# Peptides against a protein of PDB entry 2V3S: the designs that were tried, part 107

Target 1, 95 residues: chain A of PDB entry 2V3S
Amino acid sequence: PISLVLRLRNSKKELNDIRFEFTPGRDTAEGVSQELISAGLVDGRDLVIVAANLQKIVEEPQSNRSVTFKLASGVEGSDIPDDGKLIGFAQLSIS

## One batch from the design tools (peptide; made by RFdiffusion4, then SolubleMPNN)

Design b2_p29_2_s2 (from b2_p29_2, 15 letters changed)
Fold by OpenDDE base, seed 3:
Structure b2_p29_2_s2 (fold): chain B 95 residues (1-95), chain A 29 residues (1-29)
Amino acid sequence: as target 1 above (95 residues)
Amino acid sequence: SARAEERKKKMLEDVRKQLNGEEPVAYSP
């Protein structure tokens, strides 16, 4: 299995690392993304973008060691989006 | 599924530990 870390800010704007495994052929990007939402760790509005980037990283984990992407839930927020500080952005990486 | 439930449980436990200071939180640059 592929060991992954999703880094993103919680409702208190604190960074958390969410660790999980992904097994190609057994798991799907959309399925695991739905699990993250069901757990309350990802906003439901971010299903599409999380699934797309999860799919990207698991397709070629050796080439895509880390991907940072803009969250739909962060667009309408008062904070200015910043990929370096992961404000309105999340990061998936291979652990 | 059982697999999904186990994954969910583990993710929540890890986050709980980070919030409670039982393990280091994510590095803030």
Scores: peptide ipSAE 0.588, ipTM 0.881, DockQ to the pose 0.251
Fold by OpenDDE base, seed 1:
Parts: structure tokens; sequence; C-alpha cells
Structure b2_p29_2_s2 (fold): chain B 95 residues (1-95), chain A 29 residues (1-29)
């Protein structure tokens, strides 16, 4: 399995590391993304972007050690999106 | 599924520990 970390700010704007495993052939990017949403760890509006980037990293884990992507939920926030500070952005990385 | 529930449980436990200071939180860039 692939060990992943999703770094994402919570409702208090605090960064958390969400660790999970992904097994190609058993798991799907969309399925695991839905699990993250179901757990309340990811906003439902971010299903598409999370799934897309999860797919990207798991299909080429050796090349895509880390991916940072813009959240749909962050666009409507009061803070200006910033990929460096992970404001309105999330990061997936290989553990 | 059992697999999904196990994954969910673990993710929530890890986050709980971080929120409670039981393990290091992610560094804010």
Amino acid sequence: as target 1 above (95 residues)
Amino acid sequence: SARAEERKKKMLEDVRKQLNGEEPVAYSP
C-alpha cells in the first residue's frame, strides 16, 4: 500500500496531517476522497479536486512525491488563497 | 465497508491526537 499524508487546515485554520493508506486495485481515488468527506475532514465541495490529485499521486508515486492543489471551498473564504501557507490549498504527499 | 471504516477510524484518531496535543501537529509554513 501507499502511505499518504493529506495536510489540510481545519475549521480553526490549524494545519493537520491526515494519514491514510491507499492500495491500488482495491481503493479508488474517488472512494477514498468520499471517505475523507464522510469523516468530516474534507469539505464536500472539494471532492473533485481531491480525487483528481489523489489519482495523480497514486498513479505515479515515484514522480509525484507531493502535490499541492487549490480547494474549491477556499475560494469563498475570507482569506486570500496561498499555496505556500496552505490557505485555500491542500497538500498530498507520500509518507 | 470494513476497510473504509477502519481507515476512517484511524484518520479521526490521528486528528484527535493532534488536536489534543498528544502528538505533534503539522508545521505551519
Scores: peptide ipSAE 0.588, ipTM 0.882, DockQ to the pose 0.281
Fold by OpenDDE base, seed 5:
Structure b2_p29_2_s2 (fold): chain B 95 residues (1-95), chain A 29 residues (1-29)
Amino acid sequence: as target 1 above (95 residues)
Amino acid sequence: SARAEERKKKMLEDVRKQLNGEEPVAYSP
């Protein structure tokens, strides 16, 4: 299995590392993304972007060691999005 | 599924530990 980390700010704007495994052929990017949402760890509005980037990283884990992407849920927030600070952005990486 | 529930449980436990200071929190990307 592929060990992944989703670095994402919680509702208090604190960065958390969400660790999970992904097994190609058993798991799907869509399915695991839905699990993250079901767990309350990812906003439902971010399903598409999380699934897309999860798919990208698990397709080629050796070349895509880390991907940072803009969250749909962060666009209308009070804070200005910043990929360097992961404000309105999240990061998926291979642990 | 059992596998999904196990994954969910682990993710939540890890986050809980971070929130409680039992595990380091990321301060920067």
Scores: peptide ipSAE 0.590, ipTM 0.884, DockQ to the pose 0.279
Fold by OpenDDE base, seed 2:
Structure b2_p29_2_s2 (fold): chain B 95 residues (1-95), chain A 29 residues (1-29)
Amino acid sequence: as target 1 above (95 residues)
Amino acid sequence: SARAEERKKKMLEDVRKQLNGEEPVAYSP
């Protein structure tokens, strides 16, 4: 399995590392993304972008060691999105 | 599925530990 970390700010704007494994052929990007949402760790509005980037990283984990992507949930927020600070952005990386 | 529930449980447990100071929170990138 592929060991992944989703780094994402919580409701208090604190960074958390969400660790999970992904097994190609058994797991789907859509399915695992749904799990993250059902756990309350990812905003439902971010399903599409999380799934897309999860798919990207698991397709070529050797080449895509880290992907940072803009969250739909962060666009309308008061804070200015910043990929370097992961404000309105999340990061998936290979553990 | 049981596998999904186990994964969910683990993710929440890890986050709980970070929030409770049982393990360090993520550093700023």
Scores: peptide ipSAE 0.590, ipTM 0.884, DockQ to the pose 0.278

Design b2_p29_2_s3 (from b2_p29_2, 16 letters changed)
Fold by OpenDDE base, seed 2:
Structure b2_p29_2_s3 (fold): chain B 95 residues (1-95), chain A 29 residues (1-29)
Amino acid sequence: as target 1 above (95 residues)
Amino acid sequence: SARREERKKKMREDVRKQLGGEEAVAPSP
């Protein structure tokens, strides 16, 4: 399996690392993204973007060691999005 | 799926540990 970390800010704007495994052929990016949402760890508005980036990283984990992407949930927030600080952004990485 | 539930449980627990028990992560409906 591919060991992944999703780093994003919680409701208190604290960075958390969400660790999970992805098994190609058994898991789907869409399915795991739905699990993240169902777990209350990802905003439902971010399903599409999380799934897309998860798909990207698991397709070529050797080439894509880390991907940072803008959250849909962060756009409507009061904080100015910043990819370096992961404000309105999340990061998926291979652990 | 049991596997899905176990994965979700682990993810929540790991996050909870990082928070030091200060915040509970509830499943979304």
Scores: peptide ipSAE 0.562, ipTM 0.859, DockQ to the pose 0.407
Fold by OpenDDE base, seed 1:
Structure b2_p29_2_s3 (fold): chain B 95 residues (1-95), chain A 29 residues (1-29)
Amino acid sequence: as target 1 above (95 residues)
Amino acid sequence: SARREERKKKMREDVRKQLGGEEAVAPSP
């Protein structure tokens, strides 16, 4: 399995690292993304973007060690999006 | 499935153990 970390801010704007494993052929990017949402760890509005980037990282883990992407949930916030600070952005990385 | 529920549980527990992890992002409607 591929060991991954999803780093994103919680509702209090605190950074959290969410660790999980992905097994190609058994798991799907969409399925695991839905689990993250169901767990209350990702906003439902971010399903598409999380799934897309999860797919990207798991299809070529050697080339895609880390991906940072803009959240759909972040665009409606009062804070200016910043990928360096992960404001309105999240990061997936290989552990 | 049991596997999915276990994974979700582990993710929640891991976050809860972190500083500032007590409150998660909004769940899916």
Scores: peptide ipSAE 0.558, ipTM 0.857, DockQ to the pose 0.493
Fold by OpenDDE base, seed 4:
Structure b2_p29_2_s3 (fold): chain B 95 residues (1-95), chain A 29 residues (1-29)
Amino acid sequence: as target 1 above (95 residues)
Amino acid sequence: SARREERKKKMREDVRKQLGGEEAVAPSP
């Protein structure tokens, strides 16, 4: 399996590293993204963008060691999005 | 799926161990 980390700010704006495994052929990007949402760790509005970037990283894990992407949930936030601080952005990386 | 439930449980537990009980953002898709 591929060991992944999703770095994302929680509701208190604290950075968390969400660790999970992805097994190609057994898991799907869409399915695991839905699990993240069901776990209460990702906003449901971010399903599409998380799934898309998860797919990108797991299809070529040797080439795509890290991806940073804009959250749909961050657009409605009061804070100005900042990819460097992961405000309105999240990061997926290979552990 | 049992595997999916175990994965979700582990993700929540790992986050809790890092910073405390901040985990609830969205209950379900």
Scores: peptide ipSAE 0.559, ipTM 0.858, DockQ to the pose 0.436
Fold by OpenDDE base, seed 3:
Structure b2_p29_2_s3 (fold): chain B 95 residues (1-95), chain A 29 residues (1-29)
Amino acid sequence: as target 1 above (95 residues)
Amino acid sequence: SARREERKKKMREDVRKQLGGEEAVAPSP
C-alpha cells in the first residue's frame, strides 16, 4: 500500500496531518476522498479537487511525492489564500 | 465496509491524538 499524508487546516485554522493508506486496485481516489469527508476531516465542497489530486499522486507516487492544491471551501473565506501557509490550500504527500 | 470504517476510525483517532486526546479502543465493525 501507499502511505499518504493530507495536511490541511481544521475549523480552528490549525494544521493537521491526516495519515492513511491507499491500495491500488482495491481503493479509488473518489472512494477514499468520500471517506475523508465522512470522517469530518474534509469539506464536502472539496470532493472533486481532493479526488483529482489523490488520483494524480497514486498513479505515479515516485514522481509525485507532494502536491499542493486550492480548496473550493477556501475561496469564499475571509482569509487570503496562500499555498505556502496552506490557507485555502491543502497538501498531499507520500510519507 | 469494515475496511472503510476502520480507515475512518484510524484517521479520526490520529487527529484526536494530535490535539492531545486519547485513542478510544473499539472493535472494528
Scores: peptide ipSAE 0.585, ipTM 0.860, DockQ to the pose 0.193

Design b2_p29_2_s4 (from b2_p29_2, 14 letters changed)
Fold by OpenDDE base, seed 4:
Structure b2_p29_2_s4 (fold): chain B 95 residues (1-95), chain A 29 residues (1-29)
Amino acid sequence: as target 1 above (95 residues)
Amino acid sequence: SPRAEARKEKMLADVKKQLGGEEPKAANP
């Protein structure tokens, strides 16, 4: 399996590392993204973007070691999006 | 599925540890 880390700010704006495994052929990007949402770790509005980037990193993990992407939930938030600070952005990385 | 539930539980436990025992309430499920 592929060991991944999703770095994302929580409701208190604290950075957390969410570790999980992904097994190609057994798991799907959409399915695991739904698990993250059902766990309350990812905003439901971010299903599409998380699934898309999860798919990107697992389809070629040797090349895509890290991906940073803009969250839909952060677009109209109180804070200005900033990829460097992961404000309105999340990051997926190979562990 | 049981596998999905196990993964979810592990993710929550790990984040809880990072929060010093506090229950993770990161986003809207």
Scores: peptide ipSAE 0.666, ipTM 0.930, DockQ to the pose 0.604
Fold by OpenDDE base, seed 1:
Structure b2_p29_2_s4 (fold): chain B 95 residues (1-95), chain A 29 residues (1-29)
Amino acid sequence: as target 1 above (95 residues)
Amino acid sequence: SPRAEARKEKMLADVKKQLGGEEPKAANP
């Protein structure tokens, strides 16, 4: 299985590392993304973008060691999006 | 599925540990 880390800010704007495994052939990007949402760790509005980037990293984990992407939920916040600080952005990486 | 639930529980437990036992909440409601 592929060991992944989703780095994302919580409601207190603190960065958390969400670690999980992904097994190609058994798991799907959309399925695991739905699990993240069901766990209350990802906003439901971010299903599409999380699934797309999860798919990207698992299809070529050797080439895509880390992917940072803009969250749909982040555009509605008061803070200005910043990929470097992961404000309105999240990051998926290979553990 | 049982596998999905197990993954979910593991993710939650790990994040809770990072938060010192606090229940995790997504950045946006």
Scores: peptide ipSAE 0.679, ipTM 0.934, DockQ to the pose 0.795
Fold by OpenDDE base, seed 2:
Structure b2_p29_2_s4 (fold): chain B 95 residues (1-95), chain A 29 residues (1-29)
Amino acid sequence: as target 1 above (95 residues)
Amino acid sequence: SPRAEARKEKMLADVKKQLGGEEPKAANP
C-alpha cells in the first residue's frame, strides 16, 4: 500500500496531518476522498479537487511525491489564499 | 465497507491525538 499524508488547516486554522494508506486496485481516489469528507476532515465542496489530486499522486507515487492544490472551500474565505502557507490550499504527500 | 470504516476510524484517531483529545472539525464545515 501507499502511505499518504493530507495536510490542511482545521477550523482553528491549525495544520493537521491526516495519514492514510491507499491500495491500488482495491481503493479508489473518489472513495477515499468520500471517507475524508464523511469523517469531517475535508469539506464536501472539495471532493472533486481532493479526488483528482489523490488520483494524480497514486498513479505515479515515485514521480509525484507531493501535490499542493487549491480548495474550493477556501476561495470565498476571508483569508488570502496562499499555497506556501496552505491557506485555502491542501497538500498530499507520500509518507 | 468495513475497510473504509477502519481507515476512517484511524484517521480520526490520529487527528484527535494531534488536537489533544478534541474532536476534529474541518476549517469549512
Scores: peptide ipSAE 0.682, ipTM 0.936, DockQ to the pose 0.793
Fold by OpenDDE base, seed 3:
Structure b2_p29_2_s4 (fold): chain B 95 residues (1-95), chain A 29 residues (1-29)
Amino acid sequence: as target 1 above (95 residues)
Amino acid sequence: SPRAEARKEKMLADVKKQLGGEEPKAANP
């Protein structure tokens, strides 16, 4: 299995690291993304973008050690999106 | 799915620990 970390800010704008495993052939990017949403860890509006980037990283984990992507939920937030600070952005990494 | 539920429970427990016992809540701008 692939060990992953999803880093993103919670409702208090604090960074959290969500660690989980992904097994190719048993898990799907969309399925695991739905688990993250059902757990209240990811905004439901971000299903598509999280699934897309999760798929990207598990396709080539050796080459894609880290991916940072813009959240749909962060577009109309009070803070200006910033990938370096992970404001309106999230990061997936191979642990 | 038992496997999915186990993964979810582990994720929640880990984040809850990071929050000092508080329940996780995703950002909702």
Scores: peptide ipSAE 0.680, ipTM 0.935, DockQ to the pose 0.912

Design b2_p29_3_s1 (from b2_p29_3 with A3R Y9H T11K E15A L17I R21K)
Fold by OpenDDE base, seed 5:
Structure b2_p29_3_s1 (fold): chain B 95 residues (1-95), chain A 29 residues (1-29)
Amino acid sequence: as target 1 above (95 residues)
Amino acid sequence: SARDVRRAHLKAVGAAIAAGKPASSVPFP
């Protein structure tokens, strides 16, 4: 399995590292993204962008060690999005 | 199954964060 970390801020703007595994051929990017949403870890509006980037990283985990992407839920917030501070952005990485 | 374990773990992490605890406070299976 591929060991991954999803780094993103919660509703209190606190950064969290969420660890999970992905098994190619058994799991799907959309399926695991839905699990993250069901757990309350990802906003439902971010299904598409999370699934797309999860797919990207699991396709070639040796080359795609980290991907940072803009959240749909973050654009509507009061804070200005910042990829360096992960404000309105999330990051997937190989642990 | 591995999927069931992951789902349970993620749910626990979500609960911890909702309670004001860091995700890292939940042991990884």
Scores: peptide ipSAE 0.813, ipTM 0.967, DockQ to the pose 0.922
Fold by OpenDDE base, seed 2:
Structure b2_p29_3_s1 (fold): chain B 95 residues (1-95), chain A 29 residues (1-29)
Amino acid sequence: as target 1 above (95 residues)
Amino acid sequence: SARDVRRAHLKAVGAAIAAGKPASSVPFP
């Protein structure tokens, strides 16, 4: 299995590292993304972008050690999106 | 199953965060 970490801010704007495993051939990017949403960890509006980037990283985990992407849920926020601070952005990385 | 364990863990992490605790407060299975 691939050990992953999803880093993103909660509703209080606090960074959290969410750890989970992904097994190619058994799990799907969309399925795991839906689990993250069901757990209240990811906004439902971000299903597409999270799934796309999860798919990207699990396709070649050796070369894609980290991917940072803009959240759809973050564009309407009061804070200006910032990939370095993960404001309106999330990051998937290999643990 | 691995999926069940993952789902349970993620739910626990979500609950912790909702309660104002860091995700790291939940041990990884």
Scores: peptide ipSAE 0.814, ipTM 0.967, DockQ to the pose 0.924
Fold by OpenDDE base, seed 3:
Structure b2_p29_3_s1 (fold): chain B 95 residues (1-95), chain A 29 residues (1-29)
Amino acid sequence: as target 1 above (95 residues)
Amino acid sequence: SARDVRRAHLKAVGAAIAAGKPASSVPFP
């Protein structure tokens, strides 16, 4: 299995590292993304973007060690998005 | 199953964060 970390801010704008495993051929990017949403870790509006980037990193984990992407839920917020500070952005990385 | 274990773990992490605790406070299975 591939060991991954999802780094994103909670409702209090504090960064958290969410650890999980992904097994190619058994898991799907959309399925695992739905688990993250069901757990309250990801906003439902971000299903598409999280699934797309999760698919990208698990397809070639040796080449895609880390991916940072803009959240749809972040655009709706009052804070200006910032990829460096992960404001309105999230990051997936290989553990 | 591995999926059930992951789902339960992620739910626990979500509950911890909602309670004001860090994600790292939940042991990884």
Scores: peptide ipSAE 0.813, ipTM 0.967, DockQ to the pose 0.917
Fold by OpenDDE base, seed 4:
Structure b2_p29_3_s1 (fold): chain B 95 residues (1-95), chain A 29 residues (1-29)
Amino acid sequence: as target 1 above (95 residues)
Amino acid sequence: SARDVRRAHLKAVGAAIAAGKPASSVPFP
């Protein structure tokens, strides 16, 4: 399996690293993204963008070691989105 | 199954974060 880390801020704006495995051919990007949402780790509004980027990283894990993407849920937040600080952004990376 | 284990783990991580604990406080299965 592919060992992944999803780095994103919680509701208190604290950064968390969420570890999980992805097995190509058994798991789907959308399915695992839905698990993240069901666990309360990802906002439901971010299903599309998380799934898209999860797909990107698992299709070529050797080339795509890290992907950072803008969250739909972060657009209307109090803080201005910032990819460097992962404000309104999340990051998927190979563990 | 591996999927069930992952789902349970992620749920535990979510609960920990909701309780004000870091994700790292939950051991990886």
Scores: peptide ipSAE 0.814, ipTM 0.967, DockQ to the pose 0.923

Design b2_p29_3_s2 (from b2_p29_3 with A3R T11K E15D L17I R21K F28W)
Fold by OpenDDE base, seed 3:
Structure b2_p29_3_s2 (fold): chain B 95 residues (1-95), chain A 29 residues (1-29)
Amino acid sequence: as target 1 above (95 residues)
Amino acid sequence: SARDVRRAYLKAVGDAIAAGKPASSVPWP
């Protein structure tokens, strides 16, 4: 399996590293993304973008060691999005 | 199953964060 970490801010704007494994051929990017949403870790509005980037990293984990992407839930927030600070952005990386 | 274990772990992490604890406070399965 592929060991991954999702780094994103909680509702109190604190960064957390969420660990999970992905097994190609058994797991799907959309399925695992739905698990993250069901756990309350990802906003439901971000299903599409999380699944797309999860798919990207698991397709070629040797080349895509880390991907940072803009969250739909962060666009309407009070803070200006910033990929460097992961404000309105999340990051997936190979553990 | 591996999926069930992952789902249970992620739920525990989500509950911990909601309670003001870090994700790292939840033991890795």
Scores: peptide ipSAE 0.802, ipTM 0.964, DockQ to the pose 0.912
Fold by OpenDDE base, seed 1:
Structure b2_p29_3_s2 (fold): chain B 95 residues (1-95), chain A 29 residues (1-29)
Amino acid sequence: as target 1 above (95 residues)
Amino acid sequence: SARDVRRAYLKAVGDAIAAGKPASSVPWP
């Protein structure tokens, strides 16, 4: 399986690293993204963007060691989105 | 199954974070 880490901020704006494995041919990007949402780790509004980027990284994990993407849930927040600080952004990376 | 283990772990992490604990406080399966 592919070992991944989802790095994103919680409601207190604290950064957390969430580990999970992905098995190609058994798991789907959308399915695992839904698990993340069901666990309360990802906002439901971010299903599309998380799934798209998860798909990207698992398709070519050797080439895409890390992907950073804007969250739909972060657009309306009080803080200005910043990919470097992962404000309104999340990051998927190979563990 | 691997999926069941992942789901359980993710739920535990989510619960920990909601309780004000870091994700790292949950042991990796």
Scores: peptide ipSAE 0.802, ipTM 0.964, DockQ to the pose 0.917
Fold by OpenDDE base, seed 4:
Structure b2_p29_3_s2 (fold): chain B 95 residues (1-95), chain A 29 residues (1-29)
Amino acid sequence: as target 1 above (95 residues)
Amino acid sequence: SARDVRRAYLKAVGDAIAAGKPASSVPWP
């Protein structure tokens, strides 16, 4: 399996590293993204963008060691999005 | 199953964060 970390700020703007494994051929990017949403870790509005970037990283984990992407839930937020601070952005990386 | 273990862990992490604890407070299975 591929060991991954989702780095994401919670509602209190605290950064958390969420670990999970992905098994190609058994798991799907959409399915695992839905698990993250069901756990309350990802906003439902971000299903599409999380799944797309998860798919990207698991397709070539040796080349795509980290991907940072803008969250749909962060665009309308009060804080200005910032990829360096992961405000309105999340990061997937190979553990 | 691996999926069941993952789902249980993610739920525990989500609950911990909701309670004001860091994700790292949840033991890795």
Scores: peptide ipSAE 0.803, ipTM 0.964, DockQ to the pose 0.914
Fold by OpenDDE base, seed 5:
Structure b2_p29_3_s2 (fold): chain B 95 residues (1-95), chain A 29 residues (1-29)
Amino acid sequence: as target 1 above (95 residues)
Amino acid sequence: SARDVRRAYLKAVGDAIAAGKPASSVPWP
Protein backbone atom coordinates (compact mmCIF):
# COMPACT_ATOMS: atom_id res chain seq x y z
CA PRO B 1 0.00 0.00 0.00
CA ILE B 2 0.92 3.65 -0.46
CA SER B 3 1.30 5.61 2.77
CA LEU B 4 -0.06 9.12 2.45
CA VAL B 5 -0.54 12.23 4.54
CA LEU B 6 -3.20 14.84 3.97
CA ARG B 7 -2.21 18.17 5.51
CA LEU B 8 -4.89 20.79 5.90
CA ARG B 9 -6.22 23.32 8.36
CA ASN B 10 -9.17 22.67 10.64
CA SER B 11 -11.91 25.15 11.48
CA LYS B 12 -9.57 26.79 13.97
CA LYS B 13 -7.02 27.25 11.18
CA GLU B 14 -4.65 24.73 12.78
CA LEU B 15 -2.70 22.37 10.53
CA ASN B 16 -3.30 18.66 10.93
CA ASP B 17 -1.56 15.72 9.31
CA ILE B 18 -4.04 12.99 8.47
CA ARG B 19 -2.45 9.64 7.67
CA PHE B 20 -3.98 6.97 5.50
CA GLU B 21 -3.00 4.14 3.21
CA PHE B 22 -4.09 3.61 -0.37
CA THR B 23 -3.97 0.26 -2.13
CA PRO B 24 -4.05 0.50 -5.92
CA GLY B 25 -6.52 -1.88 -7.49
CA ARG B 26 -8.59 -2.09 -4.31
CA ASP B 27 -9.12 1.55 -3.39
CA THR B 28 -10.26 4.36 -5.64
CA ALA B 29 -9.36 8.01 -5.31
CA GLU B 30 -13.00 9.00 -5.17
CA GLY B 31 -13.81 6.29 -2.64
CA VAL B 32 -11.07 7.28 -0.22
CA SER B 33 -11.94 10.94 -0.69
CA GLN B 34 -15.49 10.10 0.32
CA GLU B 35 -14.14 8.41 3.45
CA LEU B 36 -12.28 11.59 4.32
CA ILE B 37 -15.47 13.58 3.87
CA SER B 38 -17.51 11.10 5.90
CA ALA B 39 -15.01 11.42 8.74
CA GLY B 40 -15.45 15.19 8.73
CA LEU B 41 -11.89 15.79 7.63
CA VAL B 42 -12.64 17.18 4.19
CA ASP B 43 -15.47 19.46 3.13
CA GLY B 44 -17.91 17.84 0.75
CA ARG B 45 -17.41 20.67 -1.70
CA ASP B 46 -13.82 19.52 -2.09
CA LEU B 47 -14.59 15.98 -3.29
CA VAL B 48 -13.62 16.66 -6.89
CA ILE B 49 -10.33 18.42 -6.22
CA VAL B 50 -9.23 15.99 -3.49
CA ALA B 51 -10.06 12.96 -5.61
CA ALA B 52 -8.27 14.40 -8.63
CA ASN B 53 -5.10 15.11 -6.70
CA LEU B 54 -5.23 11.83 -4.82
CA GLN B 55 -5.48 10.07 -8.17
CA LYS B 56 -2.49 12.05 -9.42
CA ILE B 57 -0.26 11.13 -6.50
CA VAL B 58 -1.16 7.42 -6.42
CA GLU B 59 -0.65 7.04 -10.17
CA GLU B 60 3.01 7.93 -9.84
CA PRO B 61 3.97 8.15 -6.17
CA GLN B 62 7.70 8.14 -6.84
CA SER B 63 7.44 11.21 -9.04
CA ASN B 64 4.56 12.99 -7.34
CA ARG B 65 5.89 13.02 -3.80
CA SER B 66 3.78 16.02 -2.87
CA VAL B 67 0.85 17.84 -4.44
CA THR B 68 -0.71 21.07 -3.19
CA PHE B 69 -4.12 22.13 -4.44
CA LYS B 70 -6.73 24.81 -3.94
CA LEU B 71 -9.84 23.89 -1.98
CA ALA B 72 -13.23 24.92 -3.26
CA SER B 73 -14.28 25.40 0.36
CA GLY B 74 -11.48 27.91 0.88
CA VAL B 75 -12.34 30.27 -1.95
CA GLU B 76 -15.18 31.95 -0.09
CA GLY B 77 -13.25 32.22 3.15
CA SER B 78 -12.21 35.44 4.80
CA ASP B 79 -8.52 34.72 4.46
CA ILE B 80 -6.66 35.19 1.20
CA PRO B 81 -5.69 31.79 -0.23
CA ASP B 82 -2.00 31.01 0.12
CA ASP B 83 -0.45 27.74 -1.03
CA GLY B 84 2.69 28.27 1.01
CA LYS B 85 0.76 28.61 4.25
CA LEU B 86 -1.93 26.13 3.19
CA ILE B 87 -4.66 28.73 3.57
CA GLY B 88 -7.45 27.64 1.28
CA PHE B 89 -5.11 24.90 0.11
CA ALA B 90 -4.41 21.33 1.14
CA GLN B 91 -1.42 19.09 0.55
CA LEU B 92 -1.11 15.39 -0.16
CA SER B 93 2.29 13.79 0.29
CA ILE B 94 3.92 10.40 0.40
CA SER B 95 4.96 9.36 3.91
CA SER A 1 -10.50 -5.33 6.39
CA ALA A 2 -7.96 -2.68 5.57
CA ARG A 3 -10.75 -0.36 4.49
CA ASP A 4 -12.60 -0.87 7.76
CA VAL A 5 -9.48 -0.11 9.75
CA ARG A 6 -8.84 3.02 7.72
CA ARG A 7 -12.40 4.22 8.09
CA ALA A 8 -12.34 3.67 11.84
CA TYR A 9 -9.07 5.54 12.19
CA LEU A 10 -10.21 8.45 10.03
CA LYS A 11 -13.42 8.74 12.02
CA ALA A 12 -11.44 8.81 15.25
CA VAL A 13 -9.17 11.51 13.85
CA GLY A 14 -12.15 13.53 12.72
CA ASP A 15 -13.75 13.24 16.14
CA ALA A 16 -10.53 14.27 17.84
CA ILE A 17 -10.10 17.34 15.66
CA ALA A 18 -13.73 18.30 16.20
CA ALA A 19 -13.07 18.07 19.94
CA GLY A 20 -10.08 20.40 19.66
CA LYS A 21 -7.41 17.72 19.77
CA PRO A 22 -4.70 17.23 17.17
CA ALA A 23 -4.81 14.39 14.68
CA SER A 24 -1.66 13.05 16.32
CA SER A 25 -3.62 12.33 19.50
CA VAL A 26 -5.17 9.32 17.79
CA PRO A 27 -3.03 6.17 17.80
CA TRP A 28 -2.09 4.83 14.41
CA PRO A 29 -3.54 1.34 13.87
Scores: peptide ipSAE 0.803, ipTM 0.964, DockQ to the pose 0.914

Design b2_p29_3_s3 (from b2_p29_3, 8 letters changed)
Fold by OpenDDE base, seed 4:
Structure b2_p29_3_s3 (fold): chain B 95 residues (1-95), chain A 29 residues (1-29)
Amino acid sequence: as target 1 above (95 residues)
Amino acid sequence: SAREVRREYLKKVGEAIAAGKPASSVPYP
């Protein structure tokens, strides 16, 4: 299995590292993304972008060690999006 | 199963964060 970490801010704008494993052939990017949403860790509006980037990183985990992507839920937020601070952005990385 | 373990862990993490605790407060399985 591939060990991953999703780093993103909660409703209090605090960074959290969410660990999870992904098993190719058994798990799907959309399925695991839905689990994250169901747990309240990811906004439902971000299903598409999270799934797309999760798929990207699990396709070539040795080459794609980290991916940072813009959240749909953060586009019209009160804070200005910033990939360096992960404001309106999230990050997936290989553990 | 691995999926069940993951889902349970994520659920606990979500509950912890909702309660104002960090994700790290939940032990990883």
Scores: peptide ipSAE 0.807, ipTM 0.966, DockQ to the pose 0.894
Fold by OpenDDE base, seed 2:
Structure b2_p29_3_s3 (fold): chain B 95 residues (1-95), chain A 29 residues (1-29)
Amino acid sequence: as target 1 above (95 residues)
Amino acid sequence: SAREVRREYLKKVGEAIAAGKPASSVPYP
């Protein structure tokens, strides 16, 4: 399995590292993304973007060691989105 | 199963964060 970490901010703007494994051929990017949403870790509005980037990283984990992407839920926040600070952005990386 | 273990862990992490605790406070399986 592929060991991954999802780094994103909670409602208090605190960064959290969410660890999980992904098994190609058994898991799907959309399915695991839905698990993250069901757990309250990802906003439901971000299903599409999380699934797309999860798919990208698991397709070529050796080439895509880290991917940072803009959250749909973050575009309307009071803070200006910033990929470096993960404001309105999340990051998937290989553990 | 691996899926069940993952789902349970993620659920616990979500609960911890909702309670104001860091994700790291939940032991990884």
Scores: peptide ipSAE 0.807, ipTM 0.966, DockQ to the pose 0.916
Fold by OpenDDE base, seed 3:
Formats: structure tokens, C-alpha cells, sequence
Structure b2_p29_3_s3 (fold): chain B 95 residues (1-95), chain A 29 residues (1-29)
């Protein structure tokens, strides 16, 4: 299995590292993304972007050690999106 | 199953964060 970490801010704007494993051929990017949403860790509006980037990193984990992407839920916020500070952005990385 | 273990862990992490605790407060399986 591939060991991954999802880093993103909660509703209080605090960073959290969420660990999970992904097994190619058994798990799907969309399925795992739905688990993250069901747990209240990811906004439902971000299903598409999270699944797309999860798919990207698990397809070539040796080349894609880390991916940072813009959240749909972050655009409507009052804070200006910033990929360096992960404001309106999330990051997936290989553990 | 591995999927069930992951889902249960993620649920606990979500509950911890909602309660004001960090994700790291939940032991990883």
C-alpha cells in the first residue's frame, strides 16, 4: 500500500496532517475521497479536486511525491488563497 | 478489512478535530 498524508486547515484555520493508506487495484481515488468527506475532514464541494489529485499522486508516487491544489471551498472564504500557507489549498504527499 | 480500519480511523480523526484536538491525538492503526 501507499502511505499518504493529507495536509489541510480545519474550520478554525488550523493545519492538520491526516494519514491514510491507498492500495492500488482495491481502492479508488473517488472512494477514498468520499471517506474523507464522510469523516468531516474534507468539504463535499472538494470531491472532484481531491479525487483528481489523489489519482495523480497514486499513479506515479515516485515522481509525484507532493501535490498542492486549490480547494473549491476555499474560493468563497474571506481569506485570499495562498498555496504556501495552504489557505484555500490542500496538500497530498507520500509519507 | 483494511478499508474498514481506515474508515474508522478517519472517523475518529474527524471527531477529534471537531472537538478541538489535533489529528495527531488519534493513534494510527
Amino acid sequence: as target 1 above (95 residues)
Amino acid sequence: SAREVRREYLKKVGEAIAAGKPASSVPYP
Scores: peptide ipSAE 0.806, ipTM 0.966, DockQ to the pose 0.918
Fold by OpenDDE base, seed 1:
Structure b2_p29_3_s3 (fold): chain B 95 residues (1-95), chain A 29 residues (1-29)
Amino acid sequence: as target 1 above (95 residues)
Amino acid sequence: SAREVRREYLKKVGEAIAAGKPASSVPYP
């Protein structure tokens, strides 16, 4: 299995590291993304972008050690998006 | 199963964050 960390700010704008494993051939990017949403960790509006980037990192985990991506939920917020501060952005990385 | 373990952990993390606690407060399985 691939050990991953999703770094994401909560509703109070605090960063949290969410750990999870992904097993190719058993798990799907969309399925795991839906688990994150069901747990209240990811906004449902971000299903597409999270799944796409999760797919990207699990396809080539050695090459894509970390991916940072813009959240759909972030652009609708009042804060100015900033990939360096993970405002309106999330990060997936290999643990 | 691994999926069940992951789901349970993520659920607990979500509950912790909702309660104002950090994700790190939940022991990783």
Scores: peptide ipSAE 0.807, ipTM 0.966, DockQ to the pose 0.914

